# Designs tried in a protein design run: peptides against a protein of PDB entry 1MQS. Part 156

Target 1, 223 residues: chain A of PDB entry 1MQS
Amino acid sequence: ILKMLFLNKDLNNNDNITTITDDIFNQQEIIWKVLILDIKSTATISSVLRVNDLLKAGITVHSLIKQDRSPLPDVPAIYFVSPTKENIDIIVNDLKSDKYSEFYINFTSSLPRNLLEDLAQQVSITGKSDKIKQVYDQYLDFIVTEPELFSLEISNAYLTLNDPKTTEEEITGLCANIADGLFNTVLTINSIPIIRAAKGGPAEIIAEKLGTKLRDFVINTNS

## One batch from the design tools (peptide; made by RFdiffusion4, then SolubleMPNN)

Design b2_p25_2_s1 (from b2_p25_2, 12 letters changed)
Fold by OpenDDE base, seed 1:
Structure b2_p25_2_s1 (fold): chain B 223 residues (1-223), chain A 25 residues (1-25)
Amino acid sequence: as target 1 above (223 residues)
Amino acid sequence: SSEIQKALEKKNEEKFKEFKELAKK
């Protein structure tokens, strides 16, 4: 999300939101932007970011895509919306009307081929394709209402991982099982997670295994 | 995690490239 708000600029993922925004704000001129959302993405953004975070990211105003919005022809716009025909049509209409200077389009989930073609076709007719700077899938199509704690119900996992008599092979096997469970969870929610793990322990092993599985999946899906 | 993000970014770059090509037709 932060990368999206900073127009796909490389960010240090090891820093928290506040540190990242402060560093960018202090080191370079902030680019002021408009953020266009829909109902679903509004909930998503609200679950992970505070209003102050948006301001620090250079978001001057945020609006719903279906609302009447005032033209800001000198301001770049970030769209973060659901991949629907309706939203595509609105974006194209905004493009036709020169509502913003640049269009950074981000979909909450994968835009299917047919809609991509539709978007491209409509944009081609406008002759203003140069104003579209981004068409990305963010894979963040969920609402975080409350922290979710789940268990994989692997018997004696804690005991096994903390028992000094446990062999390396046993630990590796258990970590693999945990990673598999987490992988399935990720696929179920259809969202790429930020993985946090304590260093120097089983959690790190699990994180690495999960990362590998996710990478393999992404590669295979793209092939 | 970083590698996954890079892979996703690459996918998006390819998607955008494809979009641009389609928009030129």
Scores: peptide ipSAE 0.507, ipTM 0.907, DockQ to the pose 0.469; fails the geometry check
Fold by OpenDDE base, seed 3:
Structure b2_p25_2_s1 (fold): chain B 223 residues (1-223), chain A 25 residues (1-25)
Amino acid sequence: as target 1 above (223 residues)
Amino acid sequence: SSEIQKALEKKNEEKFKEFKELAKK
């Protein structure tokens, strides 16, 4: 989400949101932009970011895609919306009307091929394809709530992982099972998570295994 | 996480390239 707000600029992903926004705020002049959302993405953004975070990211205003929005022809726009025909048509209409200077389009989930082609065709007709600076899938189509806690129902996992008598092989095996469960969960929710784990313990092992599985999945899906 | 993010970024970059090609008249 933060990368999206900073127009896909490289960020230190290991830092928390506050550190990242503060660093960027101090290093460079803020590029002010508009954030266009829909109902679903509004909930997603609101669950992850605070108003102050948006401001620090250079979001001057945020609006709903279906809302009447004033033209800001000198301001770049970030769209973060559901991959629907309706939203595509609205984006294209905004493009035709020169509502913004640049268009960074992000979809909450994967834009299917047919809609990608439709978007491209409509944009082509406008002759303003140069204003489209991004068309990305963000895979953030769910609401994040804190805390997010669930169980994989693996018997005695905590005890096993914290028992000093547990062997390295047992830990490795259990971590693999946990990673598999988490991987399946990620696929079910259709969103790529940010993985955080305490260093120097089983959680780190699980995180690494999960990361590998997800990376492989992403690569294989693109092939 | 870093590796996953890089993979996603690559995928998106490719998708955008494809879009640009499709959007050419």
Scores: peptide ipSAE 0.505, ipTM 0.905, DockQ to the pose 0.490; fails the geometry check
Fold by OpenDDE base, seed 2:
Structure b2_p25_2_s1 (fold): chain B 223 residues (1-223), chain A 25 residues (1-25)
Amino acid sequence: as target 1 above (223 residues)
Amino acid sequence: SSEIQKALEKKNEEKFKEFKELAKK
């Protein structure tokens, strides 16, 4: 989300939101932009960020995509909306009307190929494709309420992974099973997580395996 | 960043590239 709000700037920081925003603010002048949301993405953003966080990220105003919005032709816009035909049509209309200077389009989940082609075709007709600076999938179509603890119910996983008598092969096998379970969980919740794991242990192995699985999935599904 | 994020970024870059190609035709 933060990367999106900073126009896909590379954020090499694993700190909390406040630290990240402060670091970026200290490094360069903030770019002011408009954030366009829908009902679903509003809930997502609101669950993760505070109003002050948006301001610190350079969001001057935020509004719903279906609401009447004043033109700001000199201001870049970030769209974070559901991948629907309706939203695509609205974005294209905004483009036609020169509502904003630049368009950074982010979808809450994967935009299907047919809709991508539709968007591209409509944008082509406008002759203003140069104003489109981004068309990305964010996979953030969920509400982050409170952290949930869940178990894969793999018998004695903790004990096995921490038993010095456990062989490398056994650890590898167990880690693979855990990664598979996590992969399925990720797909179930329909989100792409940031994987964080403690280094030097089984968690790192699991994270790597899960990362590989998700990478392959993302590449193969959205090609 | 995680491997997932790197993969996502790569995929998004490819998607955008494809979009640009389609939008210019």
Scores: peptide ipSAE 0.522, ipTM 0.911, DockQ to the pose 0.473; fails the geometry check
Fold by OpenDDE base, seed 4:
Structure b2_p25_2_s1 (fold): chain B 223 residues (1-223), chain A 25 residues (1-25)
Amino acid sequence: as target 1 above (223 residues)
Amino acid sequence: SSEIQKALEKKNEEKFKEFKELAKK
C-alpha cells in the first residue's frame, strides 16, 4: 500500500509504516496526489493506515470513485479500486475529462484479461494513454473479506506451544511445521500474503519461517 | 519479504507493459 501511495518509489520494507512515512517526509519533497477509492478499498485502507499516514504519504484528499470529484488537472491521482467494469468506465471518464494530470491505477485484486483489454481499448480511444502511468494489481482484497478459518490439523500444537516444559528446539520445530503448512496453503490459494504476527512468541517464529520460505520460492521460480 | 515484493513488482510491470501494448492496438 505504501509503495502505491508513493507512486512505486523504493521503500524499505523492513520498517514500519510510521518510520517509512517519516523518512520519506524528511528526506524528499512530498508529491501531493489524490487518492480515489471505492467502498471496499476504503475499508482496506482504513484497516492498514491511519489518517496521518495518508497525509505523510502526500495524499491531499481521498474520495470515493462514484462521488462527484472536482477536477485537479495538475495533480496526479492514485486509483485503488475493485477490478470492475463500472470502475473502469469511471476511470476512463475521468481520463476523458482530464480530471487529473496522471493516472496511477491500482486494483484491489487481479484485473482479469477481459477487463484489461476493455480498459486498454477505451483508453486507446481517448488518445490520452500517455496519462496512464500505472495499471497494477495490489492483491489486497482479502483484508475486507469475511475471515476464513481453517486448520492445519497439527495435533497438540497449542498444547505444545504453551507448555512451559517444551524446549525451544521443539517449539522451533513445530513452528517450522506450521510454517510449511501455511506455505502450502499460500501456494494453493495462489496469493502472496501480508504476514502479521504478534511479536515475542511462536507466531513471530512462524511468520519469519513462512516469510523465508516464500522468499526462497519466489527466487527459485523467477530464476 | 523484499524478494516477494520484487516479484510482485515485476509481475505488475509486465502487466502494465501488456496494457500499453493493448492500448496501442
Scores: peptide ipSAE 0.515, ipTM 0.907, DockQ to the pose 0.461; fails the geometry check

Design b2_p25_2_s2 (from b2_p25_2, 11 letters changed)
Fold by OpenDDE base, seed 3:
Structure b2_p25_2_s2 (fold): chain B 223 residues (1-223), chain A 25 residues (1-25)
Amino acid sequence: as target 1 above (223 residues)
Amino acid sequence: SKLIEEALNKKNEEKFKEFKELAKK
């Protein structure tokens, strides 16, 4: 998430979010940006970052994608939204209207090929493809309710997962811990959830681990 | 981890490249 907020600039510091943001804030000229979210991504961002963190990252304003937003033609925009046709259409409309100077598009989960093609086609028609500076998938699709996200302090987990200095072993350990936490949550609420996760990222690892734990639990309970 | 990050970065770079190619059409 932090990398996204800094337009995918390599962050050299292994420090906590605060240290990273402070270092960047002190060492580099802040590029002010607009952050555009949807309901789902708002929950994700809120779980990981504080308002002050956004400010330190150069986010001057954040808004919902469906909200009426004032044009800021000289300001780059970061989109962090769900990979839906609706959001794509809104982004393209914003592009058509020159709402922002540059468009850094990030999806909360993997954008399927059909939607990628649709986005590309629509952007092509506008003739403004040069303004699109990024189209990335973020694998932060924890289909966990906000309360569950907060209860697990997933903010720290996401920070660790997004820290370039975090080792593979640490990530694996963290994923295991998250899975354990989710497992405990599932048991606490006494409801077996349908586990959905973005493919190819930490979320999938967590989902697999959680699934295994749940399966093992069911087997052991029925035995 | 660094490996996961690198893999994700590579995937995203490829995706963006693909997007750009599709959008030039």
Scores: peptide ipSAE 0.500, ipTM 0.903, DockQ to the pose 0.501; fails the geometry check
Fold by OpenDDE base, seed 2:
Structure b2_p25_2_s2 (fold): chain B 223 residues (1-223), chain A 25 residues (1-25)
Amino acid sequence: as target 1 above (223 residues)
Amino acid sequence: SKLIEEALNKKNEEKFKEFKELAKK
């Protein structure tokens, strides 16, 4: 999160948020920027950071992506939003209108290839691709409820998995979504977990999927 | 732990590079 707020600056400190923000403040002039969120990412940010932390990171204004926002053509913007077609279209519209000077786009989870191509195509049409300074996956699709407890906040997951009327396809899809969320959590924590799951149920399916995702990620990135 | 961070950074850099290439066409 902090790396994103500092425009992907390398943060070498493994210290708490306050120490990191203080160190950066002492080393460099603060670049003021706008933070654009959606409902989901707002919850994520709010669970980890305080309003004062955002200010210390140089966030002068934060707004929802669907809200009417005043143009600030001389101010860089950080988008931290869900990887959806709707959000992509809004970002492109903001680009077309020259709403901000620079666009640092961060998705809460992995942007799929088809949406990446769509974003790129739309940006190409605008002729303003030079204003796009970042398109990253932040893998922050979770809520921090406690220091050692994370929630994916997937609506009715427990009910759906335990409903006898739920189809195998629905269960498989939900398990995949849960595994994706856990994968994001692992990447955020920056530690490889020991996966523990109950046998004979959805938890085992999720564990297997998560293990595969982690292995594939490490192998594919290091090759 | 450090491996994950490096992998993530590399993946994001590649993603952005790919985006730029696609956006220039």
Scores: peptide ipSAE 0.502, ipTM 0.908, DockQ to the pose 0.708; fails the geometry check
Fold by OpenDDE base, seed 1:
Structure b2_p25_2_s2 (fold): chain B 223 residues (1-223), chain A 25 residues (1-25)
Amino acid sequence: as target 1 above (223 residues)
Amino acid sequence: SKLIEEALNKKNEEKFKEFKELAKK
């Protein structure tokens, strides 16, 4: 998160948030930025950072992507939003209107290829692709509720998994979604988890799917 | 830990590169 807020500059990850922000604030001229969020990413950010942390990171203002926002043509913007067509269209509209000086686009989860192509096509038409400085997946699709405790906030997951009326297809689909969320969490935390799952249940399915995703990711990146 | 971070960074760099290439067409 902090790396994103500092426009993907290398940060000393061994320091706590306060130390990092203080060091940057003291050593470098702070670059003031606008942070654009959606409802989901707002919850994520709020669970991890305090308002003071945002300020120390140079976030002068934060707003919802769907809200009417005043143009700040001399200020760079950080978008941290869900990978949806709606958000893409809004970003492109903001680009067309020269709402900000630079656009650092971060998606809460992986932007699929079709949406990437759509974004690129729309940006191409504007002729302002040079203002797009970043299009990254941040994989922050979770909410931290307590220290070292997080939730994927999947509606009725427990009920669905334990309902005898739930079909195998529904269970498989839900398990896939959970595995995706956990995968994003692992990438965000930058640690390989020890996976413990009860045998013979949905937890095992999730564990297997997560393991596969992690293995595939590591293999594909090292090739 | 570093491996995952490096992998993620590489993936994002590639994604951005791909985006730029697509946006030039």
Scores: peptide ipSAE 0.492, ipTM 0.906, DockQ to the pose 0.683
Fold by OpenDDE base, seed 5:
Structure b2_p25_2_s2 (fold): chain B 223 residues (1-223), chain A 25 residues (1-25)
Amino acid sequence: as target 1 above (223 residues)
Amino acid sequence: SKLIEEALNKKNEEKFKEFKELAKK
């Protein structure tokens, strides 16, 4: 799962999530990403990771694939969804609409050849195959005992950011909360990461807020 | 566990390569 969240980068084979995240923060630039899930994969993620772990992995927004999602054309997207025709069609539609900058597609179980061919054919028609950076099978088909709690926490952020009725003030408030979470992570690992965020979206707001918090902290500690 | 992971990674790389070839115009 962590490898998927870090766009298939080689991670140190430590069994401890905290150690892995600490090493990444110390050595790598954080790339902000969108995580797109379905009901089944949400349960899987919730059983293994906390919301804070997602933030540490650079996941600023997470949403359900069937929900209306705002375009973030400068932000890479990670899909972790069931291998169904419906999900494939939605991904292709997102590609057609240039909803994200890059598409990292991960299926919760093996995508059968017929669906792989269908996906490839549809992508070919769009002429945007270069935006597809990954099509992998993630064999993480296990049942989580309490998927609802994780789904609600993750979905609330997504729903708030993507709801057209959400005010700018509400978005700003949510971004501030996310920045606070990331700030706490940085303090815990005792390392200041380099943050890369897409322009014109929530990721930029989060990055700016985090930067301000870190600067303020450094000034106050040296004082 | 590492061997299994490497095998899965290889399989996925091959799958993606196949996808790219199929998706070419």
Scores: peptide ipSAE 0.491, ipTM 0.902, DockQ to the pose 0.276

Design b2_p25_2_s3 (from b2_p25_2, 11 letters changed)
Fold by OpenDDE base, seed 3:
Structure b2_p25_2_s3 (fold): chain B 223 residues (1-223), chain A 25 residues (1-25)
Amino acid sequence: as target 1 above (223 residues)
Amino acid sequence: SEKIEKALNKKNEEKNKEFKELAKK
C-alpha cells in the first residue's frame, strides 16, 4: 500500500510504516496527491493505514470514486479501486474532463485482459494517454483485522459451503473466489504458504486452485 | 519471498507495457 502511495517507487521494506513515512517526509519533497477509492479498497486502506500515514504519504484528499469530485488539474491522482467496468468508465471520464494532472491506476486485484483492453481503447480515444502514468495490480483484496490476521470478507462463505442444498457448481465458484483472495494475500505478504486442507471437501478444492494459481504465476514470471 | 516480489513486479511491468502499447493504437 505504501509503495502505491509513493507512486510505486521502491521502498525499504525493512522499516515500519512510521519510519518509512518519516524518512520520506523529512528527506524528500512531498508530492501531494489525491487518493481515489471505492468501498472495498476503503476498507483495505483503513485496516492498514492511519489518517496520519496518509498525510505523511502526501495524500491531501481521499474520495470515493463514485462521489462527485472537484477538479484538481494540477494534482496527480492515485486510483486504488476494484477492477470493474464501472470503475474503468469513471476513470476514463475523469481523464476526459482533465480532473487531475496525472493518473496512477492501481487495481485491488488482477485486471482481466478484456478490461485492460477496454481501458486502453477508451483512453486512446481521448488522446490523453500520456496522463496515464501507471496501470498496476496491487493484489490487496483482503482486510487486515489484527496483526497477522486477515479476512477475505466473503459473505456467507461458511454457510454456503456447509449447506447441503448448495450445488456443486456454487461450491466450485465460491472456492474459486476464495482461492483468488488467498492468492492475492500470498502475493501481498510475499510468502509462499504451506497449503493444508482437509480432504474430501471444499477446502481441498480451494487448496488445489490456490496451488495451481501460485505455480502458474511463478512459472510464468520466471520464464 | 524475493521470487514472488520479482514475479509481481515483472507482471505489473508487463501489464503496464501492454497497456501503453494498446493505448497508443
Scores: peptide ipSAE 0.382, ipTM 0.873, DockQ to the pose 0.706
Fold by OpenDDE base, seed 4:
Structure b2_p25_2_s3 (fold): chain B 223 residues (1-223), chain A 25 residues (1-25)
Amino acid sequence: as target 1 above (223 residues)
Amino acid sequence: SEKIEKALNKKNEEKNKEFKELAKK
């Protein structure tokens, strides 16, 4: 998150959030930015950062993407939003209207290829692609409730997994989504976990999927 | 941990590059 707030510049990750923000605040000129969120990302940010942390990171204003926002044509904007068509369309509209000087787009989870192409196509039509500075996946689609305890906030996951009427396809799909969320969390924490799951249930499926994703990721990065 | 960070950075850089390439077309 902090890296994103500092426009994805290299940060020394070995320090506490407060130390990082203080060091940057003291050593570098603060670039004031606008932070654009959606409901989901707002919850994520709120669970991890304090208001003062945002200020120290140079966030002067934070707003919801669906809210009416005043143009700040001389101010760079950081978008941290869900990878949806709706959000893409809003970002493009903001670009068309020259709402901000620069656009740093960060998605809470992986933007699929089709949406990336859609975003690129729309941006190309505007002729303002130069204002788009970054398009990144931040893999922060979780909420931290307590230290070392988090939730993916997948609606009715428990109920769905335990409903006898739920189809195997639905279960598989949900397990995949959970595994994706956990994968993103692992990447965010930057630590490979020991995976433990109960046998004979959805948890095992999730664990297997997560394990596969992690293995594939490691292989692809060593390649 | 270093491998994960490197991989993430690479992935994001690739995505950004891909976007730029697509947006120039």
Scores: peptide ipSAE 0.382, ipTM 0.872, DockQ to the pose 0.712; fails the geometry check
Fold by OpenDDE base, seed 1:
Structure b2_p25_2_s3 (fold): chain B 223 residues (1-223), chain A 25 residues (1-25)
Amino acid sequence: as target 1 above (223 residues)
Amino acid sequence: SEKIEKALNKKNEEKNKEFKELAKK
């Protein structure tokens, strides 16, 4: 998150947010930015950062993507939003209207290729592709509720998994979604977890799926 | 840990590159 707030620049690996922000604040001129969020990413950011952290990172204002926002044509914008068609269309509209000087687009999870192509096509039509500085996946699609505790905020997951009426297909689908969320979490934390799961249940399915995703990711990136 | 970070950075760079290439067509 901090890296994103500093336009994905290399930050010194100091573990403390305050230290990082102070160091940057002291060493470099603060670049003031606008942070555009959606409902989901707002919850995510709020769970990890304090308002003061945003200010120290140079966030002058934060707004919801669906809200009417005043143009700040001289201010760079950081988008941290869900990878949806709706958000893409809004971003493109903001680009068309020259709402901000630069656009740093960060998706909370992986933007699928079809949406990437859609975004690129729309941006191409505007002729303002130079204003798009970054299109990154941040893989931060979870909420930290307590220290070392996080939630994927999947609606009715527990109920669905424990409902005897739930089909195997539904369980498999839900487990896949959970595994995707956990995968994003692992990438965000930058730590490979030791996976412990109860045998014979959904947890095992999730663990297997997560393990596969992690293995595939590591193998594909090292090749 | 370092491997994951590097992998993530690489993927993001690739995505960004892909986007730029697509947006120039």
Scores: peptide ipSAE 0.380, ipTM 0.872, DockQ to the pose 0.710
Fold by OpenDDE base, seed 2:
Structure b2_p25_2_s3 (fold): chain B 223 residues (1-223), chain A 25 residues (1-25)
Amino acid sequence: as target 1 above (223 residues)
Amino acid sequence: SEKIEKALNKKNEEKNKEFKELAKK
């Protein structure tokens, strides 16, 4: 999160937010930015950072992506939003209207190829691709409730998985979604877990999917 | 942990590069 707030620049290797912000403040000038969030990412940010932390990171204001926002054409913007077509369209509209000087786009989870191509195509049409400075996946699709306890906050996951009316396809889809969330969490924590799951249920499916995702990610990146 | 960090950075760089290439076409 902090790396994103500092425009994905290199940060000192510290685990303390205050220490990181102080170190950066002492090393370089603060760039003032606008932070654009959605409902989900707002919850994520709020679970990890305080408002004062945002200010120390140079966030002058933060707003919801769906809110009416005033133009700040001389101010760079950080988007931290869900990877949806709706959010992409809003970002492109903001670009068209010259709402900000620069656009640092960060998705809460992996933007699929089709949406990446859509975003790129729309941006190309605007002729303002130079204003898009970054398109990153931050892999922060979870809520931190306690230092060692987190939730993916997937709506009604338990109910859906235990509903006898739920189809196999729906279960498979939900398990994939949960595995994606766990994958994102692993990347965020920067630690490969020992995966433990109960046998004979959705947890086993999720564990297998997660293991595959982690292996594929490491292999594909190192090849 | 080091592998994860390196992999993440590489993936993001690749994604950013891919986007830029697509957006310039």
Scores: peptide ipSAE 0.394, ipTM 0.878, DockQ to the pose 0.703; fails the geometry check

